# Ledger of designs, part 186: peptides against a protein of PDB entry 3QIS

Target 1, 334 residues: chain A of PDB entry 3QIS
Amino acid sequence: PSLELSRREFVFENVKFRQLQKEKFQISNNGQVPCHFSFIPKLNDSQYCKPWLRAEPFEGYLEPNETVDISLDVYVSKDSVTILNSGEDKIEDILVLHLDRGKDYFLTISGNYLPSCFGTSLEALCRMKRPIREVPVTKLIDLEEDSFLEKEKSLLQMVPLDEGASERPLQVPKEIWLLVDHLFKYACHQEDLFQTPGMQEELQQIIDCLDTSIPETIPGSNHSVAEALLIFLEALPEPVICYELYQRCLDSAYDPRICRQVISQLPRCHRNVFRYLMAFLRELLKFSEYNSVNANMIATLFTSLLLRPPPNLMARQTPSDRQRAIQFLLGFLL

## One batch from the design tools (peptide; made by RFdiffusion4, then SolubleMPNN)

Design b2_p19_8_s3 (from b2_p19_8, 11 letters changed)
Fold by OpenDDE base, seed 1:
Structure b2_p19_8_s3 (fold): chain B 334 residues (1-334), chain A 19 residues (1-19)
Amino acid sequence: as target 1 above (334 residues)
Amino acid sequence: SASEFLRETREKLREEIYG
């Protein structure tokens, strides 16, 4: 069996969070026998491609002289955004197109990723007074490392940050402030807020806006701004309630006093974000007559975003754990 | 209060972001 490929090199320029890019190529059976093709893992890989890449179709049969179009889809989800923002991963891959009883064909994937405030740590974002796209990539790594060290110092209740030399971190990320301030100003009376989905085009505009600028106003509908806040919280590498406190939140879920004590142990930025969000959501609940938002709906929605199980516990989350998590959050909304 | 904290945080961050 033999294949002819129309292209073997693919460049994905300016890859962004949640923006699908597609490149297509053709494969043709130039042999005299039917062939089966598949994308296969490299020797040490579990998957045929990185998580942000997909081939469609990834396998198939070709009759003699048959041609099929293959789409290479690049999509950075919440699962890949953090490692791409940090530069731990890059828009580079090699695909192996295997022909059964035939040859391997190598495809080179390359490109560049544009960093996003989505999928960046709260600690790093509190240090970013400018849009993330204005921050040199080399400094993003340093900011994440410094953020880890400050988180540890904050958790250990060690020495107050010497006020002297470095720019004082923001109390909350500017991106969260922008989203929440917009919603507070314009969306408190919005019917079905957090219940109606945003527009995908507007979501992309909001993401691009937050990554590239400090706007006076967020573009798009209130629903799109609301969904952008949800996407932001979901994409955080560490949830607003740190993984270390997850079990303690569940254990305290029915004791409002202990719940507040648990939250007080959060790193400063996480604690500030949590308090800011809860204060906003409590304000939003005052307008329930207009926005049809209730505490149970909000608690159910935001619990999955703010109080995520640690990765090792995700597969074991019980309905009871979910209910405790909701109850924990309800204690801050009521 | 939560409303006071929201107001103070909004005002302070406005100054820190646009000032």
Scores: peptide ipSAE 0.521, ipTM 0.951, DockQ to the pose 0.908
Fold by OpenDDE base, seed 3:
Structure b2_p19_8_s3 (fold): chain B 334 residues (1-334), chain A 19 residues (1-19)
Amino acid sequence: as target 1 above (334 residues)
Amino acid sequence: SASEFLRETREKLREEIYG
């Protein structure tokens, strides 16, 4: 069996978070026998491609002189955004198209990723006074390393932040401030806020706006701005409540005094973001008659975002653990 | 209060971002 491929080199320029890109090619059975094709893992890989790449179809049959279109889909989700932002991973891969009892055909995937404030740490974002797209990638790496070291120092209560005026971190990330300030100004009376989904086009515009500029006004509907805040919180590599405090939050869920003590042990940026979000959500709840938002809905929605189980425990989260997590957050909304 | 913290944070970051 043999195949003819219309293309073997694919370039995905300017790949962005949550923006689907597609490249298509054709494979043709130029042989005289039916053939089965499949994308196969390389010798040391468990998957035929990186998590941000997909082939469709990834396998199939071709009769003699039959042709099929294959789509290569590049999509950066929350699961790949952090490693691409840091430059740990890149838009590069090699696909192996295997023909049963035939040859291997190699496809080269290349391109560039554009960093996002989505999937970047709270610590790094507090140091970024400019949009992330204005930050050199080398400086982004340095900011993540410094952020890790400062998180550890903050947890150890050891060193006052050297308050060099130009290097002083923001109290909260500008991106969170922009989203929350917009919602506070314009969305407190918005019916079904956080219940109605945003528009995908508006979400992309909001993400691009936050990555490239410091807007006076965020584009899109209140629903799209609200969903952008949820997406931002979901994409954080470390949740607003650090994984190390997760169990202590559950254990304290019915003691409001201990809950406040646990939150006081968060790194400065995480603690500030938590307090800022809770303050905003409390203001939003004052308008429940207009926006149909209640404390139980908000607690249920935001608990999964703010108080995530550590990766090793995600598969083991009990209904009791979820209820304790919700109860913990309710103690800050009421 | 929570409302005071929200106000103060909004005002402070407005100056730090646009100033």
Scores: peptide ipSAE 0.515, ipTM 0.951, DockQ to the pose 0.925
Fold by OpenDDE base, seed 4:
Structure b2_p19_8_s3 (fold): chain B 334 residues (1-334), chain A 19 residues (1-19)
Amino acid sequence: as target 1 above (334 residues)
Amino acid sequence: SASEFLRETREKLREEIYG
C-alpha cells in the first residue's frame, strides 16, 4: 500500500492561548489495495502528538483512489499554556502517519507561541510590572525560577534574605487587579454575574488586552470579564491555595480558626491574592439582591478554581472532599 | 475589615500600576 500526501510541512504562526488554529491536508490512496492509516507514537512517546496538537481524523480506511482531508488542530489549553509560556515546550512536533503493512510518512509541525499572563505563576506575575508580551522569553524563565525559590522560602518560613535592590513585587498580579477592579466598579449590580457565560470573541480580546497592555478599562461585557477571571484562576500552574496545603484545608474545613491559620502559611503572593479575591467576593455578596449571586454558588464555583486537588489526588476526590473544600471557602465568604 | 483591605489594595495597586 502507498499514500500520496498533499503537504508534509505545517507552520502555525503566532499561536495564542485558547485560540484554535487549523491546517488541512489530503491523503490519497494511489495504490490498488485498501489502506488503513493511523497516527502513531514515535519511539518512546505515549501519544502520537503533543497535548496542544490534534489530527482529525487520526485514523481511517481508504479504498483505492479514495482521498480524505485531515485537519491538524493546534489549541493551547490550560494544560499546555504553562510549559509553552516558559519555553519548556515549543510549537514543534513530528507526526508519524503509519500505513498498515506500508510505510511511515513524517509530518513536520513548526511555528511560534506568543506568551500569555494566563498560565503564568502568581509569583512571576507579581514581579512583572509590564505586559507579558513586552518581556523577553528568556526573562520569563528567570522570573519563574526566582518565583519558585521565593515560594519555597515562604513555605519554609525562612526570613527573606535581604536580596539587593530588586524592584519590590506587586502585592497581587496587575492582571488580577485589573479584572477584579473592573468587576468591582461595573459588575456589582450585574444580574447573573458568574452564571452567564461570556462571549468567546470578547474573552479573546480580554486575554489579548491583558497580555499586550495595561488598559484603563477592560473591553467586553461584565460576563466576559467575570469569565476571564475564572479562566485566569483555572489556568494558574499553582492554584491560589497551593497544593501542599490542600489536605490541611479539607481537614480544617469546619474550624474557621484553623482555616485562617492554614491560609496564613501560604506564600505571600498567594495569600494576598486569596485575601483580595475573598474581599471582592464578600463585597459582591452585599449586592445579592441586584446580582443574584449567593455564597453557596460562589463557594461552589471558586472552590474548584482556588482549592484544586494535587494532580496525584484528582482522580480520588470524594464527594466528602468536595463538600469539605466548599465548606472551607464558605468560612471566608460568610 | 475585608472592605478596608479591598480599598487599600485597590488604591495601592492603582498607584503602582499607573504611577
Scores: peptide ipSAE 0.518, ipTM 0.951, DockQ to the pose 0.913
Fold by OpenDDE base, seed 2:
Structure b2_p19_8_s3 (fold): chain B 334 residues (1-334), chain A 19 residues (1-19)
Amino acid sequence: as target 1 above (334 residues)
Amino acid sequence: SASEFLRETREKLREEIYG
């Protein structure tokens, strides 16, 4: 069996968080026999492609002289955004198109990724006074390393942060402040806030706006700004309540005094963000007659974002654990 | 209160972000 490929080199320019890009090519059976094709893993790989790439179809049959279109889809989700922001991964891959009893055909994937404030740590963002697209990639790496060291120092209660030569970090990330300040000003009376989905185009505009500028006003509907806050919290590499405190939050869920003590042990930036979000959500609940928002809905929604199980426990989360996590947040909303 | 904390945080960060 043999194939003819219309293209073997693919370039994905300016790949962004949550923005789907597609490139298409054709494969034709120029042989005299039916063939089965499939994308196969390279040596030592578990998957035929990186997590941000997909081929569709990834396998199929071709009759003699048949042609099929294959789509190569690039999509950076919350699962790939952090490693692309740090430059640990890149928009580069090699796909192996295999023919049963035939040859392998190699496809080269290349491109560039544009960093996002989505998927960046709270610690790094508190040090980032300018939009992420204005920050050199080398400085982003340094900010992530420094952020890890600050988190560790804050957890260990060791040396006071030497208030010396480095610019004082923001109390909360400017991106969270911008989103919450917009919602506070314009969305407190918005019917079905956090219940109605945003528009995908508006979400992309909000992401691009936060990555490239410090706006006076965030573009899009209140629903899109509200969903952008949820997406931001979901994309955090470390949740607002650090993984180290997850079990203690569940264990304390019915004791409001212990709950407050657990939150007091968060790193400074995480604690500030948690307090800021809870203060905003409590204010939003005063307008429940207008926005249809209640404490149970908010606790249920934000629990999955703020109080995530550690990756090693994610598959083991029970309905009881979820209820305890909701109860923990309810103690800060009521 | 939560409202006072929200107000103070909003005012302070506004100065730090736009100042």
Scores: peptide ipSAE 0.522, ipTM 0.951, DockQ to the pose 0.932

Design b2_p19_8_s4 (from b2_p19_8, 8 letters changed)
Fold by OpenDDE base, seed 4:
Structure b2_p19_8_s4 (fold): chain B 334 residues (1-334), chain A 19 residues (1-19)
Amino acid sequence: as target 1 above (334 residues)
Amino acid sequence: SASEFLRKFMEELREEIYS
């Protein structure tokens, strides 16, 4: 079997978090026999492509003189955003288009990624006084490494090393402050807050705004700003309640005193963000007659964002564990 | 109150962000 490919090199410029890009090419069976094509893993890879890339279709049959259009879709989700932000991964890949009993055809994927405050750690963002797009990409790795070391020191109750002449980190990320300040000012009376989805165009504008500026006002509807807060919390590489404390939160869920002690063990920035969010959500609950927000809805929604099971336990979460996690958050909302 | 804490904390953060 033999194929002709209309294109073998693909460039994805200015890839952003949650922004789909598509490139298309055609494959043609210029042989005399039917052929089966598939994208196959390279020798050491489990997948035919990186998590932010997809081919559609990824396999198929071509009769002689048949042609098919293949879409290469680039989409940076929460699962790839952190490693792309740091520059640990890049918009580069090689796809192997295999023919059964035929040749391998190599496709080159390249491009550039634009960093986002979404998918960046709370600790790193507390060190970023400027928008992330103003931070040199080479410093993002260093900021994440320094942030990890600060987290570990806080969890181990290690004495802070001397406050060397490093600028004092923010108490919470400016991005969280901006989102919550907007919602506090404008959304306390918003009917169906956190129940109505935002507009996709507005969500992209909010993300771009937070990545590039420190605005006086966030663009978009209250629903879009509220959803942007949820997306931000979901995209955190380490949830607001660190994975190390997950089991202790479940074990303490029915003891409000122990729950508060567990929260006191969080790293400073995580603890500040948690307290800030709980204070904000309790304020929203006072306006329940206007915004239709209740404690059970909020606890259920925010539990999946703030109190995530560690990656190794995600597949094992029981209904009892979910109920304990909800009960843990309810103790801070009521 | 929770409202007073929230307001005060937001004011402190505003000063830190725009300083």
Scores: peptide ipSAE 0.490, ipTM 0.939, DockQ to the pose 0.947
Fold by OpenDDE base, seed 3:
Structure b2_p19_8_s4 (fold): chain B 334 residues (1-334), chain A 19 residues (1-19)
Amino acid sequence: as target 1 above (334 residues)
Amino acid sequence: SASEFLRKFMEELREEIYS
């Protein structure tokens, strides 16, 4: 059996968070016998491709002289954005198209990723006074490393070392400030806020706007700006309530005093973001007659974003744990 | 009030961002 491939090299330029790119190619059975093809893992890999890549179809059958189109889809989700922002992963892969009882065909995937403030740590973003696209990639790596060290020092209640020549970090990321400032000014009376989805095109414009500029106004509808805030919080590598405090939040869920003590132990940027969001959401709840927003809806929605179970516990989260997490957040909304 | 805190905090952040 043998295949002819229309191309074997694929370049995905300017890959962005949540923006689907597609490249197509054809495979043809130029042999005399039917062929089964499949994409297979490389040696020592568990998957045939990286998480941000897929082939469609990834397997199939071809009669003699049959041709099929294969789509290579590149999509950076919340699950791949952080490792691409840090440069730990890159838009590079090799696909192995296997022909049953035949040879392997290698496809080269390459390209470039454009960093996003989505999927970047709160600590790193507090050090970024300029849009992330203005920050050199080398400096992004240093900012993430320094941010990890600052988080650990803050959790250990270590005195910040010398106020050396580094610019003072922002109290909260400018990106979350811009989103909340917009919603506070323009969306408090918006009917069905956080209940109506945004438009995908507007969401992409908002992401691009926050990655490239410090705008006076965020583009798009209030629904799209509201959803962009949810996407931002979901994409954080470390949730606003750090994983280390997750269990303590659940254990304290019915004691408002202990809940406040747990929040006081968050790293400075995380604590500031949490307090800022809770202050905003409490303000939004005053306009419930106009925006149809209630505390239970908000607590349910934001709990999954702000108080995520640690990765090792995700599969073990009980309905009771979810209810305690919601109750913890309700104590800051009421 | 929570509103006054929020407004003040947003003003302080505006100054930090545009400084």
Scores: peptide ipSAE 0.506, ipTM 0.942, DockQ to the pose 0.797
Fold by OpenDDE base, seed 1:
Structure b2_p19_8_s4 (fold): chain B 334 residues (1-334), chain A 19 residues (1-19)
Amino acid sequence: as target 1 above (334 residues)
Amino acid sequence: SASEFLRKFMEELREEIYS
């Protein structure tokens, strides 16, 4: 069997969070026999491609002189955004197109990723006074490392940092402030807030706006701004309630005093974001006659975002654990 | 009130962000 490929090198320029890019190529059976093709893992890889890449179709049959179009789809989800923001991963891959009883064909994938405030840690964002696209990638790495060290110091209740050397971190990320400020000003009376989805185009504009500027106003509908807040919280590498406190939140779910004590143990930025969000959500609940928002809906929605199980426990979350997590959050909304 | 706290906190953050 033999194939002809129309292209073998693909460049994905300016890859952004949640923005799909597609490149297409053709494969043709220039042989005299039917052939089966498939994308196969490289040596030591479990998958034929990185998580942000997909081939469609990834396998198939070609009759003699048949041609098929293959789409290479690049999409950075919440699952890949953090490692791309840090530069731990890059928009580079090699695909192996295998021909059954034939030879391998190598495809080179390259490109560049544009960092996002989505998928960046709360600690790093609190140190980031400028839009992430204005920050050199080398400095982003340093900010993440410094943020990790500061989080660890905060958890260990070690001596307050010497006031003297670095710019004071923001109390909360500017991106969270911008989203919540917009919603507080314009969305308190919005019917079906957090129940109606935003527009995908508006979501992309909001993400791009937050990554590139500190706007006076966020573009898009209140629904899109509300969904952007949800996406932001979901994309956090560590949830607003740190993974280490997850079990303690569940254990305290029916004791409001212990719940507040657990939250007091969060790193400063996480604690500030949590308190800010809870204050905002309690304000929205006062307008329930207008926005149709209720405490149970909000608690159910935000619990999965704010109080995520650690990755090792995610597959084992019981309905009881979920109910405890919801109850924990309800104690801050009521 | 909780609303006053929220407003004040948002104003303090505004000053920190636009300073």
Scores: peptide ipSAE 0.496, ipTM 0.940, DockQ to the pose 0.799
Fold by OpenDDE base, seed 2:
Structure b2_p19_8_s4 (fold): chain B 334 residues (1-334), chain A 19 residues (1-19)
Amino acid sequence: as target 1 above (334 residues)
Amino acid sequence: SASEFLRKFMEELREEIYS
């Protein structure tokens, strides 16, 4: 069997978080026998492609002289955004199109990724006084390394943050401030806030706005701004409540005094973000007559975002653990 | 009030962001 491919090189320019890009090519059976094709893993790989790439169809059957269109879809989710922001991964891959009882055909994937404040650590964002797209990639790497070292120093309670660092970090990321300031000003009376989904186009505009500017006003509906806050919190590499404190939050869920002590042990930026979000959400709950938002709904929604189980425990989360996590947040909302 | 605390905190952060 043999195939003819219309194209073997693909370039994905300006790949962004949550923005789907598609490239298409044709494969034709130029042989005299039917053939089965599939994308296969390279030697030592578990998957035929990187997590941000997909082929559709990834397998199929072709009669002699038959042609099929294959779509190569690039989509950066929360699962790939952090490693692309750091430059640990890149928009580069090699696909192996295997022909049963035939030869392999190699496809080259290349492109560039545009960094996002989504999927960047709270510590790094507190050091970013400018939009992430204005920050050189080399400086992004340094900021993540410095952020890791400061988180460790803060957890160890050892050295006071050297007050001599020339630029004081922000108390919270400017991106969180912008989202919450907008919601506080304009969304407290919004019916079904956090219950109605945003528009995908508006979400992309909000992400691009936060990555490229410090706006006076965020574009889009209150629902889109609210969903952008949820997406931001979900995309954090480390949740607002650090993984190290997860179990202690569950164990303290019914003691409000212990809950407050656990939160006091968070790194400064994480603690500030947590307190800021809880203060905002308590304010939002005063307008429950207008926005249809209640404490149980908000606690349920934000628990999955703020108090995530560590990756090693994620598969073991019981309904009881979820209820304790919700109860922990309720103690800050009531 | 809690609202006044939130407002003040947001004002302080505004000054830090636009400084």
Scores: peptide ipSAE 0.496, ipTM 0.940, DockQ to the pose 0.745

